# Ledger of designs, part 239: peptides against a protein of PDB entry 6MBK

Target 1, 240 residues: chain A of PDB entry 6MBK
Amino acid sequence: GFEMVNFKEEGFGLRATRDIKAEELFLWVPRKLLMTVESAKNSVLGPLYSQDRILQAMGNIALAFHLLCERASPNSFWQPYIQTLPSEYDTPLYFEEDEVRYLQSTQAIHDVFSQYKNTARQYAYFYKVIQTHPHANKLPLKDSFTYEDYRWAVSSVMTRQNQIPTEDGSRVTLALIPLWDMCNHTNGLITTGYNLEDDRCECVALQDFRAGEQIYIFYGTRSNAEFVIHSGFFFDNNSH

## One batch from the design tools (peptide; made by RFdiffusion4, then SolubleMPNN)

Design b2_p29_3_s1 (from b2_p29_3, 10 letters changed)
Fold by OpenDDE base, seed 4:
Structure b2_p29_3_s1 (fold): chain B 240 residues (1-240), chain A 29 residues (1-29)
Amino acid sequence: as target 1 above (240 residues)
Amino acid sequence: PPVLRPTAEDYRKQQELLDKLFKEEEEEE
């Protein structure tokens, strides 16, 4: 009932191929198709994950490394999804010198520098881990792990991470949801839930959509990146 | 349950925890 389309101004999104009624279940994504902390644990990253306290404690970082490992794997199941991800993001980590200079007159500059410093420190830590840890030897990124890689991965996760239940529903975990996250955002109510019985994400239509119309969803509160931008990091041309 | 995008507060908490963990690792080195 939908197709991927490159819309002007908005980039990639989903377009209805038929009329979709409000509250109609039009999109579902089984857990097996999600990039999750669990799938990270079950991947080539698993051995390293099991021995690094930060990866264990920080699901978002685990997802970031999972994303990097899968991106570096030509035969990864998630290659089609990864190829749809932006190469750059509207986060302070991607601010150009001119943007930073523009912000220098604002209080936001301190936050920008802090985030950059912290991210650089994180990269340095993991670079050392990847170079020295025995279980990092089989990682496809071992010989090619740059700051840009790390920046991209953490930004991807920052902007796209979602909270979903574990398989048993006992706790909350983090996931990237392919296809679903291609929907562009609009104001409204959350219309995506997780069906534990069928073990899938389910999205119902926020409103009626006619054939040929772009399908919008409401992600809830602003994305982390959007929040940062709107909380003082706004720049008119955030086309990074 | 609803699929939730982490809030700004969640993000801050993630960053704070991350910073804490890295500081701890640096102190142990």
Scores: peptide ipSAE 0.450, ipTM 0.891, DockQ to the pose 0.689
Fold by OpenDDE base, seed 1:
Structure b2_p29_3_s1 (fold): chain B 240 residues (1-240), chain A 29 residues (1-29)
Amino acid sequence: as target 1 above (240 residues)
Amino acid sequence: PPVLRPTAEDYRKQQELLDKLFKEEEEEE
């Protein structure tokens, strides 16, 4: 019912191969296909995860390292997904000197510098961990862990992380949702839910789409991450 | 339940907690 397409302006997206009606369940993604905190724990990262309090406390950081480990693994199940991810993002971590200079005239400059400083601190911490911790020896990124790797991973997670229930439905956890997150954003209503009985994400069509049309979804009220992507952080951060 | 991106508030809380945790680790090293 859909195909991956590289659109000229939007980049990668999904295009309908047939007519899709509003509210039609056109896309579902089982938990086994998701990159989750749980899959991170069950990966080569697991031993280090079990001994690092920050990885345990921060699901987004766990996902970032999970993404880096899988990217560095040629036989990773998620290689097809990872290859569709942008190599760079419009987040402050990728701002050029001219963009930073422009922001110096705005209130956003403090947030940008804070993000730079904090991300650098995080990288320095994990660089030391990866170089010295015994459980880091088997990580595929052991000999190649650069700041560029880290900022890419955290930016990928920042822009694409989703809240989903745990398998037992008792808690909320974080996940990257392959294929689904290729849909570009439009204004509308949330049309993606998690079906615990079938243990999958389910997306219904926001509107009618004709064959050949790009499929858009609404990811929700823009988070700070989405605001950064769309607004370039030229405006004050939203609290909501 | 709906699949949602973290809100701006959630994102801010993540960043604040990260900053706190890393500062604590730096003090312990």
Scores: peptide ipSAE 0.485, ipTM 0.904, DockQ to the pose 0.696
Fold by OpenDDE base, seed 2:
Structure b2_p29_3_s1 (fold): chain B 240 residues (1-240), chain A 29 residues (1-29)
Amino acid sequence: as target 1 above (240 residues)
Amino acid sequence: PPVLRPTAEDYRKQQELLDKLFKEEEEEE
C-alpha cells in the first residue's frame, strides 16, 4: 500500500496509498532482489572479484563495483533502483571549494582531505586493475571508468549499505536494499528485520500512516556518512 | 535479526582496513 513519490524537499520517498497501522508489515524485499556481495560475486564482476584481494576483503568496495557494473548494463534487473539513486551526494567527496574553505578553520578539514586522498588512491589502484587485468575486459566499465564513477559508487554504498545475515544466518554481510531504502529517515525505533525463514527483509510501520502520508523509517544508529550528510565532520567523536 | 546500517565505528573500521590493504598493495608493487 505505497507508491514512489518525488517529494520537493526530500527527493524520492514512499507515500502510503492506504491507511497503514503501526507495526503492520507493509514492505518486504526478498534476498533475490537485494544487491549483495554474493550477487556481486555471481555477476560479471565475479572473475575479477575472485582474483582481487581488496574486493574480496572489502564488501563495500565489492558493492560499489557491482553497482557500477549494473549501472552500465542496460538490461540490469536493478536499473529501476539505480535510477532512483542520487547523482551526487553531500559527502566530502562532493564538497565544493567554498565548502572546503569553510572547513579549513575546523578539525573537519583533516578528515575531508584524508577521504579525498584515500579515494583517489583507491581509484588509481582500480583503474590500473581494470586496464590490465584479463578478467576486467568483459566488464561494461572497461572503457569508461572515471573518478566520478568511482566517487559516486562508493558514496552510494557509504550512504546506503546495510548489514544483513548470510543465507545460512551464520555471518553478517552487506547489502543495498532496493525499494526499502526509498523510505526517508526519521527518529524512532528499528522496524526492519531480516526473516531468515522466508529469506527477506521485513519492514513494519513505525507509526500509523494515513493514505497520502509519507512513510518514514528509522535506519538505526547514524554512521559517519549520515553525520557528514546532516552535520558534517563537526563532531570530534564522529571523525573518520 | 534487525537490519542495521553500519555504525560510525563500523565505518571507521572499514576505512582503516581499506587504508591498510592499499598500503600493503603499494608496498608489493
Scores: peptide ipSAE 0.444, ipTM 0.890, DockQ to the pose 0.702
Fold by OpenDDE base, seed 5:
Structure b2_p29_3_s1 (fold): chain B 240 residues (1-240), chain A 29 residues (1-29)
Amino acid sequence: as target 1 above (240 residues)
Amino acid sequence: PPVLRPTAEDYRKQQELLDKLFKEEEEEE
């Protein structure tokens, strides 16, 4: 009932190919199609994951490396999804000199510099790990792991990570949700849930959409990443 | 359950934890 379209201003999005009614289940994504911490563990990254304390502790970093490994794998199942991801983001890690100069007059500059410094430190750590760890030898990024790669991956995860239940519903884990995250944002109510019985993400239509209309969803309260995109970067105390 | 993006607070906590872990690794080297 929908198709991927590159819209003039919004970039990639979903367009209805038929009339969709409000509250209609029009989109679902089974767990097996998600990029998750579990899929990272089950990938070529698994052996390194099992021996790196930070990867084990930080699901977002695990996802970032999972994303990089899959991007570097021509036969990856997620290639079609990865190709839809932006090549750069509006996160502080991508701020240009003029933007940084502007922010120097604001309290946000400290957070920007901190994020940059911390990300650089993280890269340096993982660069060493990839160069020296035995289980890194099989990674497709072994000889091509750049700061730009790391910056892109962590920014991709930062802007697109979602909380979903584990298979047994006992815990919350992180996931990138292909196809679903192509929907552009609008104001409204959260219409995406996880169906544990069918083990899939389910999205119902926020409103009626006619054939040919772009399908929008509401991602909920904006994360800091989304806030950066729209209003610049600072740690806002947004709770939902 | 609803599919949720991390809140701003969740993001902050995530970054703080990450920074802590990296500092710990630096101290061990």
Scores: peptide ipSAE 0.452, ipTM 0.891, DockQ to the pose 0.685

Design b2_p29_3_s2 (from b2_p29_3, 11 letters changed)
Fold by OpenDDE base, seed 5:
Structure b2_p29_3_s2 (fold): chain B 240 residues (1-240), chain A 29 residues (1-29)
Amino acid sequence: as target 1 above (240 residues)
Amino acid sequence: PPVLRPTEADYKEAQELLDKLFEEEEEEE
């Protein structure tokens, strides 16, 4: 019912190939297609993950490394997804000197500097880990782990990570949701949730879309200045 | 259940944990 299209002004997005009605389940992404902390554990990163306390404690960093490893792997299942990701982001980690100077007059500057400091520390730590840890030798990024790579991966995860239930529904885990996050944002209601019975992320149409129209969804409130997007997908529990 | 994103509080907690882990490693070196 849709196709991926590179729109001139908006970049990659989804276009309807048929008429889609409001509230129609038009998009679903099974767990097996998601980049998750669990898929990171099951990847080439798994051995290092099992021995690094920071990777174990911080699922977002685990996802960032998973993303880097998969990007560096020509045969990765997620290559088509990764290739659609921006090369740069409007996150604070990419702010130019003038943008930072502008923010110096705001309360946000402290948070920006904190993000820079934390990211730099994380990079320095993991640079050492990648150089010295025996299980890092098998990582495709072993000889090419730059701050730019790390900044990109962290920013990718920061802007795209979602909390989804574990397979048993007992806990939450972090996931990147391919295909779904290709939809461009519009104002409206959150129409995305996770179906545990079918073990998939589900998105229903916010409105009617005609064949040939771009499909927009509402991700929630996003601020480019916020490292963590407080966009909870609250299903209106009106599916009683 | 809805798909959620980490909150600022979640991020802060994670960073605090990271800081502790770094401190522990620096003390072990």
Scores: peptide ipSAE 0.022, ipTM 0.561, DockQ to the pose 0.612; fails the geometry check
Fold by OpenDDE base, seed 4:
Structure b2_p29_3_s2 (fold): chain B 240 residues (1-240), chain A 29 residues (1-29)
Amino acid sequence: as target 1 above (240 residues)
Amino acid sequence: PPVLRPTEADYKEAQELLDKLFEEEEEEE
C-alpha cells in the first residue's frame, strides 16, 4: 500500500500506492525488525552492555552504540535502514558557531551548552571504555569511534527513539522503528500503537490518503534540545 | 542521503566548535 520515495523538500518519505482510509492499519513492524535495547544486548555489544553501568542505565545510549555497531557491520540486518538515516540532524549538537552565538541572547543557550557538555563527557567516557575494556575488542567501532560518530548516533536516537513494551509487556523499553520512522511528520493525533498479541508496532492512517499522496504521521511532541523519550504508543490487548 | 562515516576533517571541525563553546562557557562562569 506504500512505497519509499525521496521527496524534493522533505527528503525520504512514504507514498501511498493505493487509496488508504483513515484509521486503516496500513503499516506494521514486528519486534524482530526493531532496533531495541534488547537487540543491543543480544548483539556484539551485549558483553560490554552487561558490564557497563551507563549502558545499562541509559537505554538511549545503548541504542546509540547499537546503531554505531550495526552501521560499522557490513552484514548488519539493519544496513538498509541505517542507510536511510540523515547524516546530520537539526539538533543543538549540530549547530554552527553563528547559530550558537545567536542563541547566546536567549535562555536556550544553557540547554545547548548542557547538551554539548554532556555529550562530550559521554564520548570521553566511552572512548576510554572502548579503548580499555576487554569486551570492546570485538566491536566493529573499536578503531573508529569519533565524536562525530557519537554525536550522530546520539542525535539519531534522540530524534527517533520510541518507547515500546517489552515482550512480556511488564516494562517499557526503547526502540528505533524502521520503515515507520520514514514517514514524515504532520500535525494531528498519534495513530501508532503496539500490539502485544502480534508483537508488532502498528500504525493506522491519520486521514484518508489517495494513491500517489505522501503519507504523514504524527509523532507527538519532540524536543531536539533534550534527550527525551518519545512515546506515542497505545497498548491494546485486542487482536487486530 | 546515505549515512557516511565522518572524516578526520569532520572530527576536527566538531572538536574546534566544542572547544570554542567550552571556552565561552568558562568565560561566562
Scores: peptide ipSAE 0.027, ipTM 0.429, DockQ to the pose 0.034
Fold by OpenDDE base, seed 2:
Structure b2_p29_3_s2 (fold): chain B 240 residues (1-240), chain A 29 residues (1-29)
Amino acid sequence: as target 1 above (240 residues)
Amino acid sequence: PPVLRPTEADYKEAQELLDKLFEEEEEEE
């Protein structure tokens, strides 16, 4: 009931191919299609993950490396998804010198510099790990791991990561949700949840959409979208 | 003006771990 379209002002989004009614389940994404911490563990990154404390502790970093490994793999299942990702982001890591200088007069500068410092340290650490660790030898990143790559991956995850339940529903894990994250944002209620019975992300329409209209959804807070377990939806009224 | 995103929490734990690891490496050298 939808198609991917490149909209002039908003970039890639989803357009309805038929009339969609409010509260209609129009989009679902099975767990098997998600990029998760678990899929990272099961990938070429798995051996390194099992021996690196930071990857184990920081699911977002694990996803960033997973994203980089899959991007570097021509036969990756996620290539079509990765190709839709922006090449640059409106994150602090991409701020120009003039933007940073402007922020020096604000309290936000501390957070920007903290993020720069932390990301640089992470890169330096993982550069050493990739060069020296035996389990990094087979990673496609070994000969081409730049700060630009890392900045991109971290920013991709930061802007697109979601909390979903684990397979057994006992905990939460982090996931990138292909296709779903192609929807552009509107103000409203979160109409996305995770159906544990069917093991899939589900999105219901916030409003009626006519055939040919762009489909908008509300993600909540961008850095950490949360899903309600058991086919529930998280209702929050935030302004984007 | 650029919009800051709440990312500090995402990096705090990693920073603490890195600091510990670097301290451990410096103590072993």
Scores: peptide ipSAE 0.026, ipTM 0.553, DockQ to the pose 0.135
Fold by OpenDDE base, seed 1:
Structure b2_p29_3_s2 (fold): chain B 240 residues (1-240), chain A 29 residues (1-29)
Amino acid sequence: as target 1 above (240 residues)
Amino acid sequence: PPVLRPTEADYKEAQELLDKLFEEEEEEE
């Protein structure tokens, strides 16, 4: 045990319903529950994916479109997951003018502007694709593809995407991991892995948790702030 | 294998590819 809880300060998280011991496998998510590039290919997006080079090359963009298509689909399997996602993010794409002005004194400003520019460029490209491509006609996005939608989807993927192995373990792919990504994060050791034999994402407890305590996990070596700034879809190539 | 977030290098590589693809598309238009 655990349960989903909306914590006042931290938003959604997981709370232990019983005592959990360190190193205990308390959470697992089978591949079939994940939103992956493969599930995007197998969705209503599949025909467009098969004909668009950018979708094929950019797994993160494929996930963003997959997320938007599923959000627009009332019968989507992932509706319960999508409903737990934030409506806005603390990513650079959501920075207000004052926040951007503050960052002008920092080295991060270049990355922020790059993300804005690149995201806008992507939106413009895909807006044209959705309006003109024959395989886009059946997408729920055709009449509801705004920059706000795209910004949200991109930010959702940017903050939540994970590298996981393909089914055969030969390559890596990108995935959103429902339930797991609802855990708030702390510093520590990575306790999440992928079990290919059972074809599932597995998370073991970082520490002992008592019944009623929030469960925290460690998702990477970067702080949340660093992750948000640096995990942007677009790094400015001009740093070189 | 551990579940990992994409690295900065991964995003840089992806951005370079994206830029290349956009340039190719702009040349075809």
Scores: peptide ipSAE 0.020, ipTM 0.566, DockQ to the pose 0.742; fails the geometry check

Design b2_p29_3_s3 (from b2_p29_3, 11 letters changed)
Fold by OpenDDE base, seed 1:
Structure b2_p29_3_s3 (fold): chain B 240 residues (1-240), chain A 29 residues (1-29)
Amino acid sequence: as target 1 above (240 residues)
Amino acid sequence: PPVLRPTYEDYQEAQKLLDELFEEEEKEE
């Protein structure tokens, strides 16, 4: 087995409680434990989701709002997971002025500025929606929806979102995978897949791990999610 | 043709937008 451990420098991770062999199925996460676009639709966010074309079109934003709603809900099933998430991220949205200035000499500056502008416009749009839309009245974030909240949720989703099949396997959807995403990263082969028959995410051990060792996995190539500005992402005083 | 790259002024404009959002947020609270 394994246990969740807060490592001094790496934050939360998984530690083996017994010897685990390479290729052993040591971790599986059923769909019911995942935070998905579908679970967002079935939550308190559902009524707003059904009326907002942007939430419908952008699953990553739907997940961000789902994460915020569940974080604000003391009885949320996902509270134990949410409490393990970082309070801040090493993403462009958290870069300080000096870091941004340094990046001006690099090829990354375009992406940084784009992410800032896009995220700000998204926040402005949804702030207005949350304040004015009838279906937003029951959202736990109604009275407290700051840019800091949105930045955190967007960064959480950007760094942790995964593509998984829908229940019928006909399409792909986005998911946060609790417990699995606590594993810290190493280089190697992707050892995670989705088992549709058992409706679960499955992870096999990349290598042998001894009892007491931290379990590492390879997440694969994770690019930062691109945030596209669609029609309607405007603020009253700045619609451009 | 020359490719225009984002400048620090573009960053400042984005930050200004954020500041405006924060000010409006504080007024509505």
Scores: peptide ipSAE 0.022, ipTM 0.473, DockQ to the pose 0.037; fails the geometry check
Fold by OpenDDE base, seed 5:
Structure b2_p29_3_s3 (fold): chain B 240 residues (1-240), chain A 29 residues (1-29)
Amino acid sequence: as target 1 above (240 residues)
Amino acid sequence: PPVLRPTYEDYQEAQKLLDELFEEEEKEE
């Protein structure tokens, strides 16, 4: 067992409520609890998604809008998860002028500027879509869609999106994984996979944890500078 | 071709675009 705790320095994390052994399956998240491109299509966003080519082409943007719609919905199933998300991120979209100036001497500056320009353009496009498209009238964000909202949602998805298999295992899709992404990270091996038989994300313990200890996992290599799809899933465990 | 390094002017342009977007939002409120 584990519990969600707000740690003073690390923010939200998971704490063991019992002793957990290394390699023990301690956390699993069924597909139905994930925020996915499919759940976005099945939400209030679905009608707009079906008519907007950018939403259809860019699963990360679809997730960002899904996140915004659910955040704006008081009765959303994902409210408890969304409330645990940071209000700000260390992504390039939140860099101050001095940070950007410092990065001008680095190769990262290209990605930073590209991300700024692209995100701004996306916002401008979708602002117009939300104002003019008939299917946008049902969105809870219709009357409140700021750049800050969009920046936050894009950054949330950028830092937390994962590749998971589709239900039939034939393709990959994008997902935000509640509970799992609340674990703070440490160095080690990726101990997270997707179990298609049980249709759930599974996490095994990286090490022994005692009752009362914070549970850490290894997310793999993540870049805050790029729209990186996190492939933290070992697909190979399907051979059981 | 080597991707031209973005200049400080490119950053300023991006910021200007953002500022314009914010101003448009404030006018529609």
Scores: peptide ipSAE 0.025, ipTM 0.462, DockQ to the pose 0.037; fails the geometry check
Fold by OpenDDE base, seed 3:
Structure b2_p29_3_s3 (fold): chain B 240 residues (1-240), chain A 29 residues (1-29)
Amino acid sequence: as target 1 above (240 residues)
Amino acid sequence: PPVLRPTYEDYQEAQKLLDELFEEEEKEE
């Protein structure tokens, strides 16, 4: 009941192809289609993951490397998804000088600088790892691991990562949710959950959508500053 | 259960962990 569309102002999003009613389950994504920490461990990254304490401790970084490895793999199952991701983000890591200057008057400036510093440090560490670690030799990014690549992957994960249950439901893990994360954001109620019985992410419509309308979803209650820093979105009338 | 997106606070806590891990790795080298 939907299609992927490139909207002029909002980039890629989902458009309804039929009328969708509020509370209708219109979208579901099975676990097997998700990019998860587990899928990262089971990929070409697995050997390195098993020996790098930071990758093991930092699921978001593991996902970032998973994303980079899959992007660099022409035969990756996730190529169709990865090709729909933005090439750049409105995250602090992409802020121009004027944007940073604007934020200097806000409480967000400390977090912006922290992200710059931390991301640069992470890149430097992993650059060394990729160059020296034996298990990095098989990574498709070994000879092409740039800061721009890392910045992109980190920003992709930062804006799109979700916590989902493990297969047995005993723990939480991190996941990128293809197709679902293509929905643009709006304020409202969280209408996305995970169905463990069917082992899938499920999204119900926040409101009625007519055929031809863009489908919006809500990711949670956050401040504008948190959206800018974490999600790359800004809402003028954020009620929260 | 609902799908939850990590907060920025979660990310900050993770960054602290990363810093600790960096310090540990530098001591082992």
Scores: peptide ipSAE 0.022, ipTM 0.489, DockQ to the pose 0.842
Fold by OpenDDE base, seed 2:
Structure b2_p29_3_s3 (fold): chain B 240 residues (1-240), chain A 29 residues (1-29)
Amino acid sequence: as target 1 above (240 residues)
Amino acid sequence: PPVLRPTYEDYQEAQKLLDELFEEEEKEE
């Protein structure tokens, strides 16, 4: 019992359509709805992924390219999700010169400059790959791959990526979780886990919500200054 | 080795690289 709402100050969020009790499982997202490294491999990006060592080594970059390819695909299954993503982020990659100068007095400056340099280098590398690699010819972004696109995709993944188990539960992989990541953040306990038996991400209510109230969840400690991987999945049965 | 603190010069170099990439994109259009 929830609906997607665009809140004026907070952007997109979820609003309860009925009373939700604390500890109630109100939201679940099956694996098939997630944007994962596996779904990237199974997409139009798959042939390039199979031959590019960086895409294979860096799941976050694979997700970024997957996001860009799906955004450029009008018939993508994830279009409704992608349309809810911010056009810009409050991440180091979007900092203005004055903000960077201000941060020079902080410990965060190392991460800021590292992100700028690394992202620029990654873009330059992949620009060349997209222009020259045979398996890039079918990518919808081949003729339109700007730094702005890459910055947006990397920032989207950085702020929204989650660690989830592989289908067999033997390893962890990276995923964007539609609907779930639309909940606005509150401080508290992580109430999100992955149910391997049902192969779905599950979210239980942190508190009681009344009909018409915004639903907040705890995402854990995410820093905009770092490529933080959300590890908030309970691998153990939610013995709530 | 002393952790080289990123300098403003490091930021400028990164921005210069980005600018060069943008100029290359504009020339290919």
Scores: peptide ipSAE 0.035, ipTM 0.493, DockQ to the pose 0.036; fails the geometry check

